# Peptides against a protein of PDB entry 3ZN8, part 31

Target 1, 125 residues: chain A of PDB entry 3ZN8
Amino acid sequence: LEEYDKIQKKMEDVMEGKGKLTLRDVYAQIIALRKMGPLSKVLQHIPGLGIMLPTPSEDQLKIGEEKIRRWLAALNSMTYKELENPNIIDKSRMRRIAEGSGLEVEEVRELLEWYNNMNRLLKMV

## One batch from the design tools (peptide; made by RFdiffusion4, then SolubleMPNN)

Design b2_p13_6_s3 (from b2_p13_6, 5 letters changed)
Fold by OpenDDE base, seed 2:
Structure b2_p13_6_s3 (fold): chain B 125 residues (1-125), chain A 13 residues (1-13)
Amino acid sequence: as target 1 above (125 residues)
Amino acid sequence: SRFEEEVLALLTN
């Protein structure tokens, strides 16, 4: 719960323009998710809320888990500087990260695009 | 993982 609280506070700070989302934050979220599971699953155990929340299929969960595993590999291949400042990741860095993680460059690009989209969305809300 | 423990340490400290 403490980890989730930290993540939530960070997201609030970003939305209020007091900070920025980094890949370090993404990493923290993934780690927290692996420890407690997704918050949605926790909420599903609350009486009356489970019927209102979408329940992902087992197949969707497996796909998501594999994607997370691959993204973790990419994140673990980044330098701390890259995690804190993803905008410095150019084509050369992407290729290095891909090679180090055993991923395709396109998968690294997908992660970065997801991050960029999420960061933009948080700034807009 | 390469940075897992470092990142976790930064989050907990």
Scores: peptide ipSAE 0.048, ipTM 0.563, DockQ to the pose 0.050
Fold by OpenDDE base, seed 1:
Structure b2_p13_6_s3 (fold): chain B 125 residues (1-125), chain A 13 residues (1-13)
Amino acid sequence: as target 1 above (125 residues)
Amino acid sequence: SRFEEEVLALLTN
């Protein structure tokens, strides 16, 4: 559970304004989630992020798993600088990432939008 | 993957 603790600490720091969530953090969270169980466990341990998540249906789990797999492919195609500072990802970078991951550019954009939304949410909590 | 290992290493150090 060490990975969960690290992720939790990072999220706490972000919520306290002591840093920002990066795509590296997102990546770590996804990996930890896949290894240790549902995100709900992580969220339950984070003060202020204790959102009661409903139990997903089997179909939702499958869809989520596929989406995660695709996003991981995108993340694996990013540079360290991009992972640390996703805002530098321009159209050219998105295209490269998409091509490298076998995704559509729009899927990469969706990942980035999700990240931005998540980062904003964490700062608001 | 190599990338995964590098990222994890960065997070664990």
Scores: peptide ipSAE 0.049, ipTM 0.549, DockQ to the pose 0.052
Fold by OpenDDE base, seed 3:
Structure b2_p13_6_s3 (fold): chain B 125 residues (1-125), chain A 13 residues (1-13)
Amino acid sequence: as target 1 above (125 residues)
Amino acid sequence: SRFEEEVLALLTN
């Protein structure tokens, strides 16, 4: 819970233009989510929300968990500088990260694209 | 994990 609050505060700071979302923030969020379990499982315990929210199938949860594990492997293969400034990750760095994590280059690219999309979304809110 | 702890430490500062 404490970790979650810190992540939320960081997100608020980014939304207010007081900070920048980095891949280290993403990593922390992923870890926090894994500890809490799927958000859908958490939300279903909130009275009134559980009935209205679509629950992913077990298969979808498994696929998502595997994707998260692969992304964590990629993140673990990044340098601190890359985690702090993902925009410096060029093709050479991306290939190194992929090889070090046992992933395809396209999977690393997908992670970075996801990050960029999330960062843009947070700035819009 | 070790990496997790390092990241968390950086976020708490």
Scores: peptide ipSAE 0.046, ipTM 0.553, DockQ to the pose 0.052
Fold by OpenDDE base, seed 5:
Structure b2_p13_6_s3 (fold): chain B 125 residues (1-125), chain A 13 residues (1-13)
Amino acid sequence: as target 1 above (125 residues)
Amino acid sequence: SRFEEEVLALLTN
């Protein structure tokens, strides 16, 4: 819970222009979600909200878990410099990360594109 | 893992 609160504070700082979202932040968020479970499951324990929130199927949860596992593998294959400054990841670095994680280059590109889009969105708010 | 703990420590400290 303490870790989750720190991650949320970091995200708030980024949205206010006081910081920058990094892949380290993304990694921490993924770990927190795996420990606590999907936010939807947490919210379902709140009286009255469980009826209004959609419940993902077991198959959807499995697909999500596999995607998270693959992204964690990619993140674990990055250097600390790359995690701090993902914009330095060129084609050569991307290929190395893919080979080290057992992923396709396109999967690593997908993660980076997701990060870039998320970072832009947070700065626009 | 060791890596996970290091990343979390950087964000919490």
Scores: peptide ipSAE 0.047, ipTM 0.561, DockQ to the pose 0.053

Design b2_p13_6_s4 (from b2_p13_6, 7 letters changed)
Fold by OpenDDE base, seed 3:
Structure b2_p13_6_s4 (fold): chain B 125 residues (1-125), chain A 13 residues (1-13)
Amino acid sequence: as target 1 above (125 residues)
Amino acid sequence: SRFEEDLLRLLLA
């Protein structure tokens, strides 16, 4: 619960343009969510989500869970500096992260792109 | 939470 509160505050700051959501924040949230159980269980704890989003199929949940697992591997392979400031992650760093996480460089790039897009969207809200 | 919702939306989209 404490982690959720911290992340929510951070999210609010980002949405208000008072801060930046970092990969550390993302990491913390994923960990917190996973403590609640599988993704399917997590979704059940979010009131209103079922109203705004169609109930995901079992296959979709599995895909999502796998993506989270892979991204966690990447995040676990990042340095503190990279987590706090993902913009410093260049091609060399991406390759290192990929190798350390057992992922393809493209998967790491996908994570970073997702992160950038997320930050962009949050700032626009 | 809002973050959970946003994250899940983006992950599942």
Scores: peptide ipSAE 0.153, ipTM 0.677, DockQ to the pose 0.133
Fold by OpenDDE base, seed 4:
Structure b2_p13_6_s4 (fold): chain B 125 residues (1-125), chain A 13 residues (1-13)
Amino acid sequence: as target 1 above (125 residues)
Amino acid sequence: SRFEEDLLRLLLA
């Protein structure tokens, strides 16, 4: 919970333009959420989410769990330098990460694209 | 949070 609070503060700082979101932050957030248990339990701890998102089916939860595992695999295959500055991840690095994580290159690309979009969005708020 | 929402969208997509 303490770690979660730290991450939340970091996110707030980023949203206020006081910091930069990195994949390290993303990784930490995922880990913090995972400590709450399976995705079903995690969802229960997110206020308003139950209203904004329909209750996921069991199949959707399974898919979500698998996605989490995949993202974590990708993140765990990144170097510290890459986590801190994902912009350095070129095609060669992306391929390495994919191979190391057992993912398709496109999946790694998707993660990076999501990160970039997220970071841009947060900076605008 | 917004981050959590976006993360969940990603995970459930």
Scores: peptide ipSAE 0.161, ipTM 0.687, DockQ to the pose 0.124; fails the geometry check
Fold by OpenDDE base, seed 5:
Structure b2_p13_6_s4 (fold): chain B 125 residues (1-125), chain A 13 residues (1-13)
Amino acid sequence: as target 1 above (125 residues)
Amino acid sequence: SRFEEDLLRLLLA
């Protein structure tokens, strides 16, 4: 709960142009959310989210749980420097991360692309 | 993807 609040403040700072969201922040947020239980339980604890998002099927929840696990594996395979500055992750680093996490390189690219898009979106909000 | 959208919303909430 404390970590969740810290990350929320960080997100606000980024939206105001006072900072940058890192993958370390993303990792911490995922871990904080996981303490609430499965994805279905996490979604239920977010006020108003049930209105914004359609109720996922059980199969979709399972897919989501697997995706979270895979992304956590990728994050766990990154160095502290990479987590703080994901822009340094080149092709060689990305391949290492993929091999260490048991993922395809394309899956690591997907995570990084999501991160970049999220940061861009936050700056536009 | 749907997952990416959900995660984004969770992080922004």
Scores: peptide ipSAE 0.139, ipTM 0.685, DockQ to the pose 0.441; fails the geometry check
Fold by OpenDDE base, seed 2:
Structure b2_p13_6_s4 (fold): chain B 125 residues (1-125), chain A 13 residues (1-13)
Amino acid sequence: as target 1 above (125 residues)
Amino acid sequence: SRFEEDLLRLLLA
């Protein structure tokens, strides 16, 4: 609960143009969500999501779970400095992270791109 | 939360 509240406050700050969402925040949130159970159960705890988003198929949920697993592996292979400031992750760091996590470099790049998109989305709200 | 919703949207998109 404490970590969850910190993330919410961080999100609010970002939306107000103060600071930025980091991969550390993302990591903490994913871990918190995992405590709630599989993605299918998590979705059930978000009221209104079914109205704004089409209900994902079983296959889509499976893909989502696998993506989370892979991204957690990548996040676990990052240093604290990288988690707090992902923009320092250059090609060399990205390759190291990929090797450490057993992922392709392109998968790590995808995570970073997703992160950038998330930050842009939060700032425009 | 909004973050959870956005996270899920981006993950499932």
Scores: peptide ipSAE 0.150, ipTM 0.679, DockQ to the pose 0.132

Design b2_p13_7_s1 (from b2_p13_7, 8 letters changed)
Fold by OpenDDE base, seed 5:
Structure b2_p13_7_s1 (fold): chain B 125 residues (1-125), chain A 13 residues (1-13)
Amino acid sequence: as target 1 above (125 residues)
Amino acid sequence: DSLGQALLQLFLN
């Protein structure tokens, strides 16, 4: 809970334009959420999610858990410099990360695209 | 991507 609160405070600072969201922050948040239990429990603690997303089935939860594991594998295969500055990740780095994580390059690209979209949205808020 | 949507909502709230 303490770690989660620290991450939340940092997220607030980023949203206020006082900081920058990095993949390190994403990684830390995922880990903190996983400490709360299975994805089903995690989703219950996200404010507004029940309004924005339909209640997932058991099969959807299993798929979600697998996705979390895959994203964590990708993040664990990145260097600290890449986590802090994902924009430096070129095609060569993406391929290395994919090979190290057992993922397809397209899955790594998907994670990076999600991150970029997140940053764009945060700038608009 | 359900995970992506969940994380997005978390960061925006």
Scores: peptide ipSAE 0.118, ipTM 0.695, DockQ to the pose 0.460
Fold by OpenDDE base, seed 3:
Structure b2_p13_7_s1 (fold): chain B 125 residues (1-125), chain A 13 residues (1-13)
Amino acid sequence: as target 1 above (125 residues)
Amino acid sequence: DSLGQALLQLFLN
């Protein structure tokens, strides 16, 4: 219990940090989105999304919801150091994360690739 | 994919 409280406090302290987009930020946003309800409802509340993205089908929304769940499992299996600095995640770390989350290594790689691409795009704005 | 784009828009908006 004491160890759990320390972990929770560390999570809170980390979440208060501002700066470069990290996987911690991604995690926080995923959690926030899930609190808003199903992905279908969440997407409706994102201003401008309907203008920039085609309206997803119900099947696409279900696939997206499952993907979010899988990514959340991967993120939950990462260390705080990895969440803050995803570039340190090598093949050994990826395998550990995959095993801990019940995912294939390729799914973990996909998450990291998505993050890297997203971070690059954000730097261009 | 649509999910990636949606999340990107969330961070940009």
Scores: peptide ipSAE 0.129, ipTM 0.710, DockQ to the pose 0.446
Fold by OpenDDE base, seed 1:
Structure b2_p13_7_s1 (fold): chain B 125 residues (1-125), chain A 13 residues (1-13)
Amino acid sequence: as target 1 above (125 residues)
Amino acid sequence: DSLGQALLQLFLN
């Protein structure tokens, strides 16, 4: 819980424009969330989420859990420099990451695009 | 909490 709180504080700082979200931050956040248990349990601990979003089906939760697992594999295959500055990830790096993680290049690209979208969202806050 | 929620929302979408 303490680690989670530290990560949350850092994330809040990023949302307030006091920092930049990196893939390292994403990784840390995912790990913190996973420590709370499976995705289903995590969602239950988020106040108001059940009101804003329909409760995912069991199948959707499984898909989400698998996606998280796959993204973690990709993140684990990145260098520290890539995690801190994902913009340096070119086609060659992306291919290496994909091969190292057992993913398709398109899956790595999806993660990176997700990250970019998240950063744009945070900048709008 | 808001960022965690946003992350989860994007993961689920």
Scores: peptide ipSAE 0.121, ipTM 0.701, DockQ to the pose 0.133
Fold by OpenDDE base, seed 2:
Structure b2_p13_7_s1 (fold): chain B 125 residues (1-125), chain A 13 residues (1-13)
Amino acid sequence: as target 1 above (125 residues)
Amino acid sequence: DSLGQALLQLFLN
């Protein structure tokens, strides 16, 4: 909980324009959330999610957990420089990350696209 | 992606 609170505070600082969200921050957040338990328990702690998304089935939760594991594999295959500055990740880097993590390049691209969208939204707040 | 949206909501809350 203490680590989670620290990460939440950092996210608040980013939303206030006092910082920039990096993939290292994403990694830390995912790890903190996983300490809360399985995805089903994590989703219960997300206010308003029930309005945005229907209650996930058990199969959907399994798919979600697998997706998180894959993203973590990708993140673990990145260099510190890439984690801090994901915008430097080109096709060559994506391919290396994909090969190192056992993923398709498209899955790495999806993670990066998600990250970019996240940063755009945070800048609008 | 529903997972992506869930994570987005988590970061924005």
Scores: peptide ipSAE 0.117, ipTM 0.704, DockQ to the pose 0.445

Design b2_p13_7_s2 (from b2_p13_7, 7 letters changed)
Fold by OpenDDE base, seed 1:
Structure b2_p13_7_s2 (fold): chain B 125 residues (1-125), chain A 13 residues (1-13)
Amino acid sequence: as target 1 above (125 residues)
Amino acid sequence: DRLGEWLLQLLLS
């Protein structure tokens, strides 16, 4: 509960323009969600999700779960400075992260692109 | 948990 409260406060700050969403925030949220269990169970514990999102197929859940695992590996391979300021991640850093996480550089790039999209969307809501 | 919902939305999209 304490962890969720911290994440919620951070989200509110970001939405109010008082802060910036970082990969540390993303990491914390993913970890918090993972405490609820596998992705299938997580979806059941989030009120309103079933209303806002179409029910994912079993295959979609598997893909999503695998993606979460891969992204967590990438996040675990990042430095604190990178997590706080993902914009500093250049080609050299991406390569290091990819090697450390067992991912392709393109997968790391995809994560960063996703982060940028998320950050923009959160500021619009 | 709106942040979680947004994260999941984009993860599964």
Scores: peptide ipSAE 0.193, ipTM 0.730, DockQ to the pose 0.133
Fold by OpenDDE base, seed 3:
Structure b2_p13_7_s2 (fold): chain B 125 residues (1-125), chain A 13 residues (1-13)
Amino acid sequence: as target 1 above (125 residues)
Amino acid sequence: DRLGEWLLQLLLS
């Protein structure tokens, strides 16, 4: 519980522009959310989400759950330096991460692109 | 958590 509170505080600080969002932060947040159960259960614990987003279908939840699992594998295969500074991940690093996680290089690239897009969006908030 | 909501939004998009 104490660790969870620390993670939440960090996330709040990032949202307030008090820090940079890294893949380590993303990883920590995903892990924290996963402790609440499957994606379907996680969504039930976020009251405001139902107002902002349409309720996902069962198929969408399955796709999201599988994506989370694959991305966690990729994140688990990254070094601390890569998690803190994802921009250092070059083709060689991507290939290593892909091989270590059992993913295709394109899937690792997709994760990095998602992260970059997220950072871009967060700068607009 | 707002960041969690954003993450989920992007994951499900």
Scores: peptide ipSAE 0.182, ipTM 0.713, DockQ to the pose 0.133
Fold by OpenDDE base, seed 2:
Structure b2_p13_7_s2 (fold): chain B 125 residues (1-125), chain A 13 residues (1-13)
Amino acid sequence: as target 1 above (125 residues)
Amino acid sequence: DRLGEWLLQLLLS
């Protein structure tokens, strides 16, 4: 609980432009959310989400859960330097991460693209 | 909390 609060505070600072979102931060946030249970349970703990987003179908929840599992595998295959500075991840690093995680290179690329998009959005909000 | 919401939004989008 204390660790979760620290992570949340850091994330708030990042969203306020006081820091940079890294994949380490993403990893920490995912792990913190996973402690609340599966994606379906996590969504239930976020009161405002139901107002902002349509309630996902069971199939969408399954897809989301599987995506989280795959991304965690990728993140677990990254070095500390890569997690802190994802910009250093080139094609060679992506291939290594993919091989280490049992994923396709395209799945690793998707994660990195998602991260870049998220970081851009957070800077605008 | 807000980051979690954003993460979920992008994961489900």
Scores: peptide ipSAE 0.182, ipTM 0.715, DockQ to the pose 0.133
Fold by OpenDDE base, seed 5:
Structure b2_p13_7_s2 (fold): chain B 125 residues (1-125), chain A 13 residues (1-13)
Amino acid sequence: as target 1 above (125 residues)
Amino acid sequence: DRLGEWLLQLLLS
């Protein structure tokens, strides 16, 4: 309970522009959500999401669950420095992360691009 | 959880 509250407060600070979103924050958020169970159960616990997003099909939920699993593998293969400062991840680091996580380099690149886009969008909120 | 909502939106998009 204490750890969850700490994570939530930090996330609120980031969303309010009081901090910068890191991959460590992303990791913590994913883990917190996973405690609620499968993606289908997680979605049920987010108020207002059903209004903002179309209801995903069972197949879409399965794809989303697999994507979360893959990204967690990538995050688990990163160093603490990389999680805190993802911009230091060069080609060599990406290859190492891919090999360690069982992903293609392009999948790791996709995660990093997603993160960059997310940070850009959060700055606009 | 606003961050969770944003993350899910981008993951499922």
Scores: peptide ipSAE 0.183, ipTM 0.721, DockQ to the pose 0.133

Design b2_p13_7_s3 (from b2_p13_7, 6 letters changed)
Fold by OpenDDE base, seed 4:
Structure b2_p13_7_s3 (fold): chain B 125 residues (1-125), chain A 13 residues (1-13)
Amino acid sequence: as target 1 above (125 residues)
Amino acid sequence: SSLGEKLLLIFTN
């Protein structure tokens, strides 16, 4: 997938300190991965995953798919400015996003915390 | 590992 390759390259640049990972980038990556099909199929296309992780159970795959779907809903409820700069997302914005996505505010907070942790991780690579 | 892989790791675990 050409689009996936472009996104991957960008992510590599970010990991090398040449850019910043945004939620827009995360969104694009998730969409690109989902074009490969359900999570089970996606996992098959990720080199090294089978070495690093045991094969997820069917239940784990379902949970993963649901989480991805929910987070995509949250991302779809964000403005472009929020996607590009998640740091501006305050409690009011989180509540709006949650309401727009049908999620609890805590779920939106979880997504943001995950993003922050991921961004920190990438900066250490 | 790709970011996609890391993302999936977090989603599945």
Scores: peptide ipSAE 0.125, ipTM 0.686, DockQ to the pose 0.130; fails the geometry check
Fold by OpenDDE base, seed 3:
Structure b2_p13_7_s3 (fold): chain B 125 residues (1-125), chain A 13 residues (1-13)
Amino acid sequence: as target 1 above (125 residues)
Amino acid sequence: SSLGEKLLLIFTN
């Protein structure tokens, strides 16, 4: 719960333009949520949201879990400097990360694209 | 935005 509170505060700061979401933040959040259980279960405990949000199917949860596992492998193969500033990740770094994580280079690219999209969305809200 | 909405933005594509 302490980690959750820290994550919440960080998220609020980012949403207020007081900070930047990094891959390190993403990594920490994924780990924290895995300890708490599936995100869907966590959201169900938030008053008002559990009723409004569609419950993902079991198959969707499995697919999501596998994707998260792959992304964690990629994140574990990144340096701290890369996690803090993903923009420095060039083709050479992507290849290294892919090889180290057992992923295709395209999967690493997808993770970075997802991160960039999420960061943009957070700045718009 | 709600905490849940913020979380969804981070973890959902």
Scores: peptide ipSAE 0.077, ipTM 0.631, DockQ to the pose 0.134
Fold by OpenDDE base, seed 2:
Structure b2_p13_7_s3 (fold): chain B 125 residues (1-125), chain A 13 residues (1-13)
Amino acid sequence: as target 1 above (125 residues)
Amino acid sequence: SSLGEKLLLIFTN
């Protein structure tokens, strides 16, 4: 729960325009969520949100878990500077990260694109 | 939007 409090505070700062979501934040959140289980269960532990998600199927959970594992491999292959400032990751860095994580360069690109889109959405919503 | 809604944006496939 302590890790969730830290993540919540960071997300609140981003929501208030007092911070920026980084890949390090994403990494920390993924690890915390994995300890609590499915996202629906995580949301149930956040008081006042009132959001109830349907229980995902076992197959959906497996697909999601595999994607998370692959992204974690990529994140573990990044430098601290890259995690804090993903915008510095060029083609050469992407190739290194892909090789280090056993992923295709395109998968690393997809992660970065997802991050960029997510960061934009968090600022808008 | 709520924090929970934003979290869903991050982790919902």
Scores: peptide ipSAE 0.081, ipTM 0.628, DockQ to the pose 0.150
Fold by OpenDDE base, seed 5:
Structure b2_p13_7_s3 (fold): chain B 125 residues (1-125), chain A 13 residues (1-13)
Amino acid sequence: as target 1 above (125 residues)
Amino acid sequence: SSLGEKLLLIFTN
């Protein structure tokens, strides 16, 4: 809970234009959420989710949890500098991360693209 | 909203 609160504060700062969301922040949040239990249980603790989003099926939850596990493998293979500044990740770094995590380079690229989209979304919403 | 909620919005849309 303490780690979650820190991430919430960081997110507030980013939304106010006082900070930047990094992959380190994302990683910390995912770990904090996973400590709450399986993805199905985590979703139950997100305020407003039941109102804003349809309840996912058990199969959808399993797929989502597998995706999270794969992305965590990629994040675990990144250096601290890369987590803080994902924009420095070039093709060589992506290949290293992919090899270290057992993922395809395209999956690492997908994670980075998702991160960029997230940053844009956080500035708008 | 929480970061987790923002993440889920992208995952589900």
Scores: peptide ipSAE 0.098, ipTM 0.659, DockQ to the pose 0.136

